# Designs tried in a protein design run: peptides against a protein of PDB entry 8BZL. Part 325

Target 1, 228 residues: chain A of PDB entry 8BZL
Amino acid sequence: SYDRAITVFSPDGHLFQVEYAQEAVKKGSTAVGVRGRDIVVLGVEKKSVAKLQDERTVRKICALDDNVCMAFAGLTADARIVINRARVECQSHRLTVEDPVTVEYITRYIASLKQRYTQSNGRRPFGISALIVGFDFDGTPRLYQTDPSGTYHAWKANAIGRGAKSVREFLEKNYTDEAIETDDLTIKLVIKALLEVVQSGGKNIELAVMRRDQSLKILNPEEIEKYV
Target 2, 242 residues: chain B of PDB entry 8BZL
Amino acid sequence: SRRYDSRTTIFSPEGRLYQVEYAMEAIGHAGTCLGILANDGVLLAAERRNIHKLLDEVFFSEKIYKLNEDMACSVAGITSDANVLTNELRLIAQRYLLQYQEPIPCEQLVTALCDIKQAYTQFGGKRPFGVSLLYIGWDKHYGFQLYQSDPSGNYGGWKATCIGNNSAAAVSMLKQDYKEGEMTLKSALALAIKVLNKTMDVSKLSAEKVEIATLTRENGKTVIRVLKQKEVEQLIKKHEEE

## One batch from the design tools (peptide; made by RFdiffusion4, then SolubleMPNN)

Design b1_p28_8_s2 (from b1_p28_8, 14 letters changed)
Fold by OpenDDE base, seed 4:
Structure b1_p28_8_s2 (fold): chain B 228 residues (1-228), chain C 242 residues (1-242), chain A 28 residues (1-28)
Amino acid sequence: as target 1 above (228 residues)
Amino acid sequence: as target 2 above (242 residues)
Amino acid sequence: SEDEKVREEMEKKMKEERERIEKELAER
């Protein structure tokens, strides 16, 4: 009897719980990240806010620190746990190392956390993928992706969630040096990418922008429409 | 003997947490709870199913729990699970107050419990709590607030919502009748009665079967009040006359 | 397929737990 209570290898060498967690991610709202020259942009598909729901409680883009932001696809409750731990680590790092985390550092921390939940007895994997963007202290923009397995990679642009395939295909075709030459063009690229899978334009997009030496800015719908 | 904790909530091949979904389904058979946010207050209305004459009236409410001076909740689902979670909410709120010398913000209390709920969906040997909660509260950050949480540890803020039996129908009615920006506590109470009358599987709505609590601000203090049976009767009567 | 076996066993366990929860709810 395969011990179903833990993530174990199948006879074929598969970690089914990890694969199934990835399926949970695929059911999530689409998120896209793009690294520009001096900007990082995250965009997320807004699920139709149910009538009478407070929109502020449906945010899928969150700050981990002043220099790092994260979007996710998959289980919201799982994401909250990861976010909280990442925030604690960011603050701890500032206190102990006296510098903010690099985007790679915090990504690796999150990835390691996820990996541990794939190997620890009595735990299931996190049902989330994340796009982590920000600036290193030297002003270099970064984009990383993590998945339920705890794997992470650096990207120029990437997408996660339900529409990720279509968005990635769009980005593969349209991500050029010219397309990211300016901050505005980079933002436009993200919006255009999301519009491949999001119906009804800017009203259904959440967009976050972080520029060099600036704080995270969540764009309002009116600001998004300027780029549409 | 590696007692594989056979109770671990695991992903299905389709990426679903069926134990969480089944918990939610079980909640769908529980008594109806409504929450409505108004400009001047927030309310909870809950179906009372256990009407025993011998129940000591000393109980604040069967379904509505005071958490602290600024927050209350209503529960749909397994009573034992509800008791554990409501106790935990009180403890969290109290610990925060002791640590920071101010009341816990409403959303922070909700989030803290939701993290516990989530943990019971992820760690071995645990099952999801078979409970959904509605939270009402006031804080200096957002004023009057209404939240809903489910067994997954997800939560959201709402203007109006419903959990438990016939919740989908209730939500539909709330969507139709809720007037954003114009909702007074009085109108919210009337709406609550209207929705409960339609969603409860009772031939006639009676005050004995409905618990209502309101949260208001008076003189810079939060007031949580459970309506007296007579007050509920009056609300029902008004609804029947309309 | 092994995946199907895993699914079947999971469904069985989930059903059993559902029934338990339903019973617990009904008894209250």
Scores: peptide ipSAE 0.034, ipTM 0.605, DockQ to the pose 0.123; fails the geometry check
Fold by OpenDDE base, seed 1:
Structure b1_p28_8_s2 (fold): chain B 228 residues (1-228), chain C 242 residues (1-242), chain A 28 residues (1-28)
Amino acid sequence: as target 1 above (228 residues)
Amino acid sequence: as target 2 above (242 residues)
Amino acid sequence: SEDEKVREEMEKKMKEERERIEKELAER
């Protein structure tokens, strides 16, 4: 019998609800993030969109601000809540501090939000992990990952979701300074990494690119196929 | 007192939200609702199960609700939950109109309700709503639209979809017969009757057991119309002759 | 700490949102 209580410590010191939320993440579509020299790239596995479903409503990559975007794995509805909160914070920061958020700042905000849901009575953890990428105001590219516990770290490259293990193994082997020497090579690296777990090639990949001093660009399938 | 809220929807060891799944199961036993998007309009078709002859109030629609001048929805699941959610939709739409002096975009209304649904899956002392909704609407941004939402707070846009009893079979039929880019409202109505005839647990489809609403644009205005019984009868008759 | 303030503010916002949802539901 699993403990049907709120997020509490087990006798052996485990937070089962957090661990179980992580299992929900593992069932999610795979997402990959890579930090290049002057580019950040997010790639997500497109679940087979039902033939009659509008693809625009199934996007897993979203902008938090002009300089920050996020991909997630896990519960879509939970992700929407986090995204909305993050967007509000980004705008609030611009108004109060007169500068856009740093990628670390907004990651920390999201992480803190998640962490509170692990301690607050009468709340369950968020069933999502996120890859947060963007540029700081100084032009430095950043990649962060956060999980249901609210833990976050900076990465050169990382993956979340169902195929994350295989993708990470690929990235560990193939992420080199040479592999990210150009924007195109960085994009290619992300695509190759996703292809380790995604069937049917470029048609099942959503790819977003953010370059220094440029807005988020979501690549169309034809653009993705150029890198395959 | 840090009392554990035992009523909180929690994760299983496998990462599943069973209360949400159970709510979805309950919806599977509800009356069938269909939505079909056409080039010149969008429609909802719903099974009417509670035909109490003694009900004085000609409820124009038991399962189809007008939300505002540009949107309507159909509900499958717990009636009381449906009433609460449809009222919320109306309030959200009205507040938006008052605040911005323009109608709420369709997707924004859907999302606002979905956030409420999600909250009932995450906050203590609450259970998920035992309701799925189909939304039809028009706005200046995307034109005619069809959305589906479930108890988890997930939603999606659709060309055609079904909720409630035999929804999987209905969706399969819609996938087979829906012609993308060529769907007229007339053809959509015919398709709706065809699918309902096969998915409803009735030997013969009758107009008294089917509610149909259409949303169209006439002279730059949205028109939401519930079909009269005679119109539905004619659609059924036409289907039987084919 | 700034982190505590952020935490408190977020908790407040969450509480307010919950209360809003509860109020909106109770008024019905």
Scores: peptide ipSAE 0.011, ipTM 0.579, DockQ to the pose 0.019; fails the geometry check
Fold by OpenDDE base, seed 3:
Structure b1_p28_8_s2 (fold): chain B 228 residues (1-228), chain C 242 residues (1-242), chain A 28 residues (1-28)
Amino acid sequence: as target 1 above (228 residues)
Amino acid sequence: as target 2 above (242 residues)
Amino acid sequence: SEDEKVREEMEKKMKEERERIEKELAER
């Protein structure tokens, strides 16, 4: 079909390749992000790792820099390309500007990259959405989301992937100042949100936490179970 | 080799650029944006469609962007395309300032972006930007100004205009109610609310669904201000009482 | 022209695909 070869406008003004890329994201494992007061939390649904597959190779949460991390939903191979370019940009920024990137800056970079792939000949959109979290140099926690179109927004909380609708509905109901008053409550909120769509409790959840002035910490299953 | 038709935007036998027209259709589905020029200022009013409780209020505006100290714009269409174009506008303005040690004239900034838009309609392997923009600004040459640009790279100066959903109806209403030479910023704000109330497919206009920015001159400086929700509520209330 | 035929065919296919997707999403 001609609509699969190039990202072009339909007669009614739709970019079908972008919409189809969004469908690829909807088939992806669920990811959730929540911004607390002095914490950012990412949670992802663990895919069943095939027997003999190294669990290290299926990480859906990755660091872009010391102050920024990303979770994604959709095509893992596409995500790898975006992650690598984002990491290079973070390093380049540190060298040229002598400061780490802001979360907004790196989000805009990723968004611009995605947008270019929706407008360039011989390229298809990236089949990924991303939740990008971290801290600006001033210590402000940030959460951004990007989609295959290259659109990005700042969020208090959001979700992407197959269970995103249910998780968002939960967050809309339960995200309050009281619910994020402490780091532990914020972590609990993310876990509870994921449990709306993830079966078998904490064993199928990957959770990453970044606290103010601290590095990214991936929680082990035992640590997650303490919150369930 | 899948011959990617390198001719993304080509002429029809009738001389039409369908990809440009289809990009304009995409804009027609976007939220309404209004621009109104007054004697003492210029304003942008834009529909907010994405009201989500979990959105972080970090952004100055969802649809209104400050370009420099003397200019702002509003966008209708594909948000990702809009982000690219608004960033480009800022870069052009900054480069001009560095080169000439004065702010870029409003029309020159608009023209520079329009040339980029046009290029994306002419070069193979590129699609048009699915974005129309309204520009408001002040410069020493022409004072307060309002411009509109579309995916083709065409632009024009306006006293009042509209882009996005129901733009044709909005323009018709503006033509009827706009009083040339007598328009104050206050009257322009009232007119913007009146038109939005009729063009937005909502039973009642709410302040949460409308962004308004004004550009004025105070003490020889340009002031760009986004109205607070309470101010917009007051404008809506006043309209309902009339 | 061949270009017109291709465009018309593409437009038709894209419209049909959109309608299908919208229907599927409404039934979910």
Scores: peptide ipSAE 0.025, ipTM 0.541, DockQ to the pose 0.023; fails the geometry check

Design b1_p28_8_s2 (from b1_p28_8, 14 letters changed)
Fold by OpenDDE base, seed 5:
Structure b1_p28_8_s2 (fold): chain B 228 residues (1-228), chain C 242 residues (1-242), chain A 28 residues (1-28)
Amino acid sequence: as target 1 above (228 residues)
Amino acid sequence: as target 2 above (242 residues)
Amino acid sequence: SEDEKVREEMEKKMKEERERIEKELAER
């Protein structure tokens, strides 16, 4: 069966392994990204951290560089590989070009990496989608999304993972220029969007904010509750 | 060749990696291993299933492996796979030490192995390792640490956790009895015995069937010690009297 | 932060090991 082979075309032109990798993403924890005027915000559904688990080791939002961060949905181990390669590329770019990567550049790099794993014999696709946010050197906020196929697009707002459909529907209705007029409103929008799929309120949300010329800030639960 | 394709871990239509799940299932039938983090140390306790009277005295432990001076691990799953991974851990730790003239941080060693595990779930012609590991260690960054990794290459830090047979029940018991911030190594040892007594598929817990290692700090040095059988017997006896 | 520095060092170190592993896996 063509679907049991490494990523090959079916008779009807489908790459089943890519499609199935997308199904793995849909089972992942929900992540949301929103681009504001001068802010980018990532929110992730916290799985109920097992009482005995160290929260430090369960980070779903990772910095790729000082100006770029990423959230993902899908296979955590796969994501780690992508994150590590992306970080290396960011550092390499700084050394060779003497400027930080643009958000588009690093997104394209990640997308190309994913694409190669859909075409290379003996490799399966990465079971992850990613939301990549940050600021270009000119101070422009950016949000990109990648999927297992290696496609990427720029977004104003997007969501990935289990609750992505509901979150996207919410964002489509509520993402307005007024809703992102301030940093606080943008953060509130992300929280409200996640609350569409997260039942236990602010305690189960991880939120990261990057403002212009500022490093990634992870909000603590108390800070999140202020926006609820 | 088509032969390697049949062994390649691929996604199911539902987005599942069946070979990884099957490996995890196999681990569920392996001997129980638990780890408990205390304020003054960390321990591993493992079920010893192969009590062969004719086995030469293992210098350290059958199921607990010393990785370096600051770290040890226990394994649940396929023994041959465990040996390969344990050797790789030692090599990684040694290479790091040689390169940087410092011991490898605990999480870094765990992650390095997890990347290997992940690779065996993604590259053709390879099967997942049928092994879960518990890692105990000390480093200058985070102090005493306990980690768990699975065949997928996922890992996490824990205060207490269990892998292998009846791990779910063990974890439930640990959640009930683990006192955060108040756990001494002595209390952790008692808790380990309590959990093993209930989760091991044996009528009576005996010292012959349990291996326990502790990792402590003495005079600025890490000490990894496997408890003697007599010490384990005393722990069991104390538990029975309570 | 110290955590970020540790992560960066960890990632740099893991790259070399990963490349080694990927090469070994690709050649076999």
Scores: peptide ipSAE 0.005, ipTM 0.570, DockQ to the pose 0.021; fails the geometry check

Design b1_p28_8_s3 (from b1_p28_8, 14 letters changed)
Fold by OpenDDE base, seed 2:
Formats: sequence, structure tokens, C-alpha cells
Structure b1_p28_8_s3 (fold): chain B 228 residues (1-228), chain C 242 residues (1-242), chain A 28 residues (1-28)
Amino acid sequence: as target 1 above (228 residues)
Amino acid sequence: as target 2 above (242 residues)
Amino acid sequence: SEDEKIRKEMEEKMKEERKRIEEELRKR
């Protein structure tokens, strides 16, 4: 007996489980993504790593492939499933097509996965939003966002999680061509945006940078403090 | 049909998975389990609540399970769920060994189980496992390791942590007394006894109520050893003298 | 305890939400 559909339309056309999954995202740590000219930057609010916790295991920014990385807000365990599926797809694409995925391709894959979980009987939506950044083979920087519904859009800059509203308001005001003119300015913009919601300065920020034809670089706290 | 809907973990209007939270609450009533990472080893210390003289001592431990030659775990929560998960861990580890002719890396084993746990929070007709686990292990990649996992499928690496009854208090004590980078297995054992003595709901800590396992490296091999009751008694005595 | 109160509240909320979902399914 197939379990009844958990995600159903309300009389007014709402998918409550999707909306509630979005509430789970809003409780997540804040993540921000910014597309520069030749750089993409992800920043995440570090939850105060509990004393005695290994920071290695608390990473919120992960590589999907050499040219794509992802940050998320919401349920960490749900995110792990999505990340693993995405990684497998990236590798499969390299084997079958002999080229790395485009950022749009892998975003669409993730979005489709999420959408299926909103329509499948006996499954709840993924309680995550994701910021997916990277470079296409032509060297174009890309930023995409996905939500629990499986929708996705391209962005110049965006934020997800608890502080997303404040961060977005900041970005709407401060994202200009001048503000992203250089890699350093782009990084600074992300840090400033996160500082709108993160307490105690640069120590509570995880920052990842991907430049054209370069691998993902996670900045150490000292490097972050140079931009503060 | 209705039975499956009632068992499905769904989001609340506030975005919470209440069935997962309830599973975590159930774990809070379980016996205390501690894990402490040292420079020269890692240990698990667990409260033994069911002291029955007729329990077959052939078991490695009531609450501490050997997973393979390089890993062990302790459990807090529903015993039946724990048995299923510990068996699954062993199977995963064995399959990996057969496939790759080398032991499974510690974190990979933890994540494999965590993905199973997560699935039980997302798929209909299933409830979350009412179990948290502490994992100790050694591998060539990261050396000695300590992990904790919960019913949600979340996990983390730790230098020291606690699950089960009074876990919050135990963690607070560990934070106060754990010396980062200077922890020996000997000091870790002493710390474990100290914390258990304060967090266990017993008038006096006794060796019969405590299980301790250590994981060390000797001559390039991992050694997992459950301390004998006499050894635990000596640790308790030493603590009482301090 | 505050924890018990929270638990009870959560159980009631989940029960109500499940009921709502079931009712919505029946109307379809």
C-alpha cells in the first residue's frame, strides 16, 4: 500500500509541506552568495562550533565538482543527501559527456530532485535551500538558488537562511558594478553583507572563493579578518 | 492507509520535524555515554543500567559494540533500534572491506549510517530511529576519531562529547576540563570517571555500573579493549582519593 | 517541566496538522 501523499494542495492551492520546509530553511544559518566579474563568493554564518567539536565536520560549504560549489540553509542531513546525489551526477556527466557540468545543469538536476520529493507519495520535501556557484566551461561565473519546492533562478547576489531578509536588503542597496569591480571588493561585499546578521565579526564567518580556472578556496579566519 | 500517514515524519507549520525531536527526547532518558579523544587513543564510557547477574558476559559490552577491528560505538536510546543500527554498521563495514580489501574509513561508516537515519525521517511509513551513537575509531586518514550522530542523521566529529541522560551537564563539564592538545588516554580515563560520577543518577559510582572501552594503536594495529571491572574500580578509587 | 509542556504542544500541533492534511485529502 503506497503511503498517502504527504504533500498535498490546500483548497487555496498551497503546498503546506513545501511552505513549512521553507520555514525550516529560515531557521537555518545564513548563507550568502555573490557573483563578481571573475569570481564567485559564498559566505556562511558559522554556528559557534561548540567547544570540542571538530570544525572539519561542520562545513556548510562543499564542492560538488572542481568547478561548482554549494552552500545551504536548513536541515544538514537533508543537505548531505542532495550533495551526494549532485556529486554523483557531476562525476557521471564527466564520464558520459566528457565535460564538466554547467552550473545551470547541476542546479536543474538538484531542483528536479527536490521537486520530485514534493510530488512523491510517502516523502516530505527537502528542508533546504541552496546557493550553487561556479564557472561554466566558457569561464562565465554563475550563481543559482534552489528552494524546497524545486524552483531555481539565476542571481547576481542572494541570501538564504535566518538572516536572509536583512542580507538581501543590504545586497539590494550595495550590489553595484563598482562594488564588484575587483575580486577583493567582491569578497568585502560578502563579508559586509554577512556582518549585518552575524555577531562577533569575522570569526563567525566561513568564506569560500572560486575564481576563474581555480579550485574552491576556503579562506581561513586570518584571511577573512583582512577584509573586515 | 491512515497508519502510514500517522507514522510519517512531516514538517510542522514552524518548520520543525517533531518526530525527530521526540526521538531525541527519548534518548535523554537513556543511560549516559561519554566519548573522549586523546592523543594516544580514544575511549567510550557508558552507564550500565541493566545489571543482571545472568547476563552472559560473552558480550563485548551491553552498550559498547565492536563494529570492526578499527571502530567501536556506544548507543543511547531504544535498544531494539540500537541493535538494528549496530548490525547495519557491521554490515556496511564488512561489505566495504570485501569490496576494497581495506577497512572502511571512520567518517564514511558514520555517514553511511547517517544517510539511513535521514531516510527514516524523510520517507513515509517510517519513524526516526530513537538512537544516538558515539563512534570511536582509527584510520590512516585522520588517526583517532570520535563522532556523534543523532536521529536526524546529523553527525559531528568531537574531541569529547556525551549522549543520553544528563548529557548537557556532562558536555559542560567536559568543556571545562578538557585540555586541547594535551589529553592523554590516562587523563581521558580520569576525566571520564569524573564526569560520570557527577552526571550519573547514582549515590556512588561503582565499577559494575560503568563500561569503558579504549581504542589504541599497538605495533601498527588497532586494539579495542573493554576495561575489566578491576581496572574500572582502580580508576574510581583513584578519583575518590583526589 | 517546560520540556514536557513543549512536547505536549508539539504533539498537539502535529496532530492538528495531520488532521488538516487528512481533511484536505478527503475533500479531493
Scores: peptide ipSAE 0.036, ipTM 0.604, DockQ to the pose 0.105; fails the geometry check
Fold by OpenDDE base, seed 5:
Parts: structure tokens; C-alpha cells; sequence
Structure b1_p28_8_s3 (fold): chain B 228 residues (1-228), chain C 242 residues (1-242), chain A 28 residues (1-28)
């Protein structure tokens, strides 16, 4: 059957393995990204960690470089491969070009990687979407989203995963210049957006903030509760 | 495991490359792209389907890509495949410029990409690219040029052509209305709007749903310009008044 | 004709570029 083969075209021109990978993303924990004026914010739904799991080992928000971080929805193992390759590319770029990657550059790299896995025999698509945020060297905040097909676009705000539809609907209504006027308001917007799909408030949210000329900061639960 | 690694696009018993045909089918569902060659320029017109409020301001056309100073392209089909191919086009053009100290001729760039496309239909472990491209360009050899390429790696030069959704109907309309040797860029723009209005699956053509780029020569330099929404609105309004 | 010279030159350049593409594809 065409649906079990390596990513091949159906008679109707569909890449079913890519579509099925997108379904895998929809089963993933919700992630949200918002670009503010001088801030980028990522928020992720915390799955109830089994009592014995080290909370530190299940980070859904990962730094790719000092100026770029990524959240993902879908298969965690697939995400790890993408993250590692992206990190290597960021370091390679710093060594060869003597400048950090732009957010667009590393997004394009990740997108190209994903696309290749949709076109090479013996490989399946990555079962992940990613939100990639950061700052370009000129201080411009950026947000990009990628999907299993290897497409990518720049966004003001976006969401991926299980609750993405509801979160996007919230953001479409509430993302205004006024809502992102300050860093704190931008953070609050992300938290409110996640609360549309996350039960039990700030305890079930992982939040990361990158401000201009600052490193990635992961907020602790107490800091998150101050915004709620 | 090894059996899947060896699957190449193979001929059917009837001598057909079904994976290429299926890739072409995918393109048929993509947004419409038009190309029209005029005496004083060449244009691309593309349907914009995805208007999202949360998209960051796309300063550049979603479907029209600048390749170098003398060439641009539009794509119909799988966006991720298109991104890979447009990047390759840019790299090929840049490498040529560095090697020969002159811009790559338009047809040579098209051919180089077509060889890559063809390779993806012939070599094991690869699928065809699910994209067709329209290329517009200028070079000193042939002047203004319009090319079309498909997933097979075939290409051709055109006076006017269309890819994507309702492309056959669009091509038929272009054949009827295109006046060889008398086409100005202004008339080409009007023709593009006329054809898009009939071929786009929308009740009313709006400037938000149409991207247009023109390639002209000014003072011995190629100028690639994406029309502003207001300019597209004026073209639509003119069409509605006629 | 000048057109034939241009065509031949273009064909040679195309052949060289094809070889380069084939080599790059073999290395991948």
C-alpha cells in the first residue's frame, strides 16, 4: 500500500507519511510562542511527570544557541535528533562565519533537514513541529514555526500540539500591540494563552523568556504564578 | 529494511513514471501561478491562499522568490520542496557568478535545476520534487525570458504559461488573449488579472490574495519589483470597470 | 554565426555544470 511505503506520492498527489507525521504532532503537548517588542517567549504544557522522573530531563524548551531556543510538539526522540543537529550547526556557523546564526538561518537549516527526511528512501518524516525563537545579531526578535514537511514561516505568535487550535484562536483575538507593549504583558499573554488548554494553572506550564541581549531564562513556578 | 532503501522511481509496465505523475497531481492542487512575457518586461502572478493574522509581516512574496539580480521564480506545489529548490537555484547562480565573473544565463540556471529534478526521478532512495516552477529573467543573450519546469526535470520557454490549480484553463485563456509581438507589460498585467479572476477558486478577486512581480530593465539594470497591494487593487479595479 | 557561438559556449558551460551536479549528487 502507498501509505506504508517510504514517503511516496499517492495517486492523488499526497505525501501520506508527512500527513501522518502532522497527526503525531497534534498528539503532542501544546507549545506556544510569542514575539514581543524586545522579548520572545515560549510556553509549553507540562505533562504530569511520573513521580520518579527527574523533571530536569524532560525539558521541552531547549537552547540551540545563546541567541536561539526551540520548543517542539510531537515525538521527543525525533526532537532530540533535530535539536542536536541544530546545535552543531549553530556552533559550526560561529566557527566558520564568526557570527551567531540568524533565527531564520537555523530555521531554514532545520526545515531543510526535515524536508530531506521526507524525500530520502529508508527514512520517515520527523514527527515534530517546532517553534524557534530568538534574536538576530541586530537585536530583532524572531519567531518561526516548522512542521514535519519542512515548511517554515515567520510568526508574531503561534502554537503547536494538541491544544494549538484553541491557543491560536486565543492569540488571534488577543495579540495586539497593546498586549505586547511590555515584556511583562507579553509573558502574561503567553500564560493566558496556555491556560486556555492547560488545567490547574501555572504549575503545569513551562515558560522560557529571552530578552534582548540576555540569555534564555526559564521561569520557575513561583515566577509564573506572579503573572497569573 | 534494505528492500525499502532500493525503491527508485521505476517505470510502470506501460512505461509511465507514476511517482512523477503523482507529483504533478500534487501541483495541480497548489495555488495558481502565471507567467507572461512582454516586449518590455516579464511578470509572475501568484495566488496567495494563506492569509493568517499572526503571520509576521512578510516583506517578500510568499510564492515569488528572487534568485539573483536578473532572475526570479514562482512555485506551485509542496512548499518545503520549493524552498529546497529555490535555495539550490540561488547557490547555483552564486557559484556561477563567482566562477565566471558574470551572471548565469537564464536558461543555464533553469537547466541546472532541471538536472537535479531529473536526478531525483532516477536515483534510488529519492522521490521526485512535488513542485513546478516558473522562471522569469533577463540576460544579454536572449533578453526577457519565461521558463516552466516540472517534477520530471523537463523545461520549456514560454510567452505565457500557468502552473497549479486550473492551469489548463488558464493556459487556454492565455492562448486566446495573448498577442504575440504586441504584448506590453501593462497589457500583460491586465491579462494576468483577467486570467486569475477566472481561474482562482474565489468569488471575488482581492489584492490580498494575489502577488505580482515584474522584471524590467531600467538604465541597463534589471529591476525586480513586487507590486504593492494598492497597485494590485488598482489593476483589479480597472478589470472590473471594463 | 554569433548565435551559434553563443549556443556552443552555453552548451559547454551546461556540460560542465552537469558534471558538477553529478559529482555533488554522488558525494551525498
Amino acid sequence: as target 1 above (228 residues)
Amino acid sequence: as target 2 above (242 residues)
Amino acid sequence: SEDEKIRKEMEEKMKEERKRIEEELRKR
Scores: peptide ipSAE 0.000, ipTM 0.498, DockQ to the pose 0.056
Fold by OpenDDE base, seed 4:
Structure b1_p28_8_s3 (fold): chain B 228 residues (1-228), chain C 242 residues (1-242), chain A 28 residues (1-28)
Amino acid sequence: as target 1 above (228 residues)
Amino acid sequence: as target 2 above (242 residues)
Amino acid sequence: SEDEKIRKEMEEKMKEERKRIEEELRKR
């Protein structure tokens, strides 16, 4: 009976609730991540902030730790749960291991969390995919993606959400060593990629940049326009 | 046991949480609640349902609840669910105060409740809360604030917003008339009356049918005040004269 | 299709829950 287990295998071996959660992600705002040489960049489609909405409360890029940030596509409320748990884990790791998490470590933690929600009775999958970027303690830039199933992979560049296909196609064509040779070029690549699906230019893009040995910087609209 | 499993919110094939959407739909039939942020304060205005004359206790406020010294909320939706959530808000705020010896920041209180709401959309045997809330508050971080939360556990900050019956129309009116940067509490009150008069399915707006609370700062303290019926009458009268 | 069965079952459950919510709202 489907009543006891929210996520069950179909006779064909499908986890429909996971697949449906992936459909929720596809309806989400587009997010892009790019790994440069000494920089990681996240870009997100700003939902047109409804008139009278505070833009501060619509952020889709968040820090997990000083060396790790995340963008997501899908259910915002689900994302908050994941973000909070990831932040706790990052702090716990610093306390117990005396080093910040690697980007892979925290990605694996998030992935494991998601996976458990696909297998546990009485729980639905998280309706989110995430792009997780940051620097390992050795200064290596990293980009990972997770989906509702709890799978994760490392990427040079990737996109999630409603415009992900078009953005990925753009990145596949334009991601070259030359295109990421400088920090500015890497930022420009992300902006150009988002502009494939975002209307009205730089005003509808949120961009976060993390450089080696630097904290996460969210670019203001004026800074974004310089790259356009 | 079986009864709880049947109520689990699950994704549709299209990736929608219909139980959450249905909860939101139900809220759309609830009494109207407005929130407006001004430069010098923030207000909530809520439709008061007809108090049965035989009810002993004139509920001071049916829909507006003081959460702590710095925050209040209004509710649209299922009363029982609202009572549970408002109680939880108070408990969260109190626990924070005890733990940190400071009042909980407004957004943190909203987020804490929203995480609970979200959990009721994700865990088996639970249904979404059939309640949307507007929150007004002041803190040292952001000053006067207005938030809206829904059954999904989503929330946002607003300059002005509406929940409940005819909320879409109300929001449209607020967008038209809200003057960014120039909104005084006085102007906000007038705007609230204007919008309620148009959105409430009443022939004539009366003070008995409207609850209004204001949150201001006086001498470095937050003051939450529910307007007296006479004050609301004056606001209505002023609107009718314009 | 199994997808259609699941959809139908979900729709039925959702309808029941909606009715419940509506009934709770009417009792006001």
Scores: peptide ipSAE 0.026, ipTM 0.602, DockQ to the pose 0.122; fails the geometry check

Design b1_p28_8_s3 (from b1_p28_8, 14 letters changed)
Fold by OpenDDE base, seed 1:
Structure b1_p28_8_s3 (fold): chain B 228 residues (1-228), chain C 242 residues (1-242), chain A 28 residues (1-28)
Amino acid sequence: as target 1 above (228 residues)
Amino acid sequence: as target 2 above (242 residues)
Amino acid sequence: SEDEKIRKEMEEKMKEERKRIEEELRKR
């Protein structure tokens, strides 16, 4: 069966390894991204960290640079590889171009990396989708999504992982200009969206906020509870 | 059942990496290794299965490896794979030391190996390593640390954890008995013996079948010590008296 | 073929670094 081979086309034109990688993403913890007016917010479902596990080692939101952060769904080890390469590229860009990367640029880089892994006969696709958020140098907030195929698109709001469908449906109904009028409202929107699929409220949510001209801030549980 | 048994680790239709899961299954049959983080140190305890009288006692530990002056690891799984990975850990640590003139931070060493493990799950013509590791260490950034890594290249920091045979039961016991903030190395040693006694399929725990290493700080230096058999015997005896 | 080349290059780099480290360890 062609599906047993490394990423090759099936007789009906499907890239089964890419599709199967997408299934791996669907098993991942839910992540949500929302672009506000002057804010970008990432929220991730915290799986119940085992009582004896160090929470710092289970982060699903990471900075790629001072102006860009990423959440992912799927294989954590695969994500680490992508994150590391993206970080190197961000630094390289600063050195060579003397400006930070645009969110689109780094997204395209990640997407291209993923795509190459779908064409190589010696590699499997990355089992991750990512939400990439940040600010361009001009202060424009951006949200992008990538999938295992290496496709990417810009979004106002989106979700990935296990609960993505439900969260997306919620966002489609509730994402309005009024709902993102303020930073606080935007944060509330993300929390409400995650609560559609996350049980036990704010304790099971990791939230990261990037405001215009500010560094990434990871909210503590107490700060999250204020929005619940 | 479409056996995705190709030597190349590929996704199943369900998005699973069966070769990684099978490697984890193999580890489940390996000797038990546990790690416990204390306030004043960290320890590894491992089941010794190969008690060959002819083994030159020069091997201080069958399953516990010193990586550098500040780190040690224990291994569950395929011995040959373990040897390769422990050697790589030593090389990575040494290279870092030479390059930066400082010991490698614990998490960075763990991550470096995990990236190698991950690569063996993604690149064609390679199989996953059939090995899980527990890492103990000290660095100036986080102090005493305990990590676990698996064949997928995933890792996590832990206060206490277990790999190998009956690891799930051991983890359950650790969750019940581990007292956060109050764990001394002495208490951790006692807990290790308690858990091993219940987890090992032996009627009586013997010092010959248990390896224990402790990592402590003395006078601003890391000390990694493998407990002598007599010390382990005393710990077992104390447990039996309780 | 390119991925095999990259893999081989990485393996060769790893081997070279290993040799370097082994040589440095022998000189100590």
Scores: peptide ipSAE 0.000, ipTM 0.582, DockQ to the pose 0.016; fails the geometry check

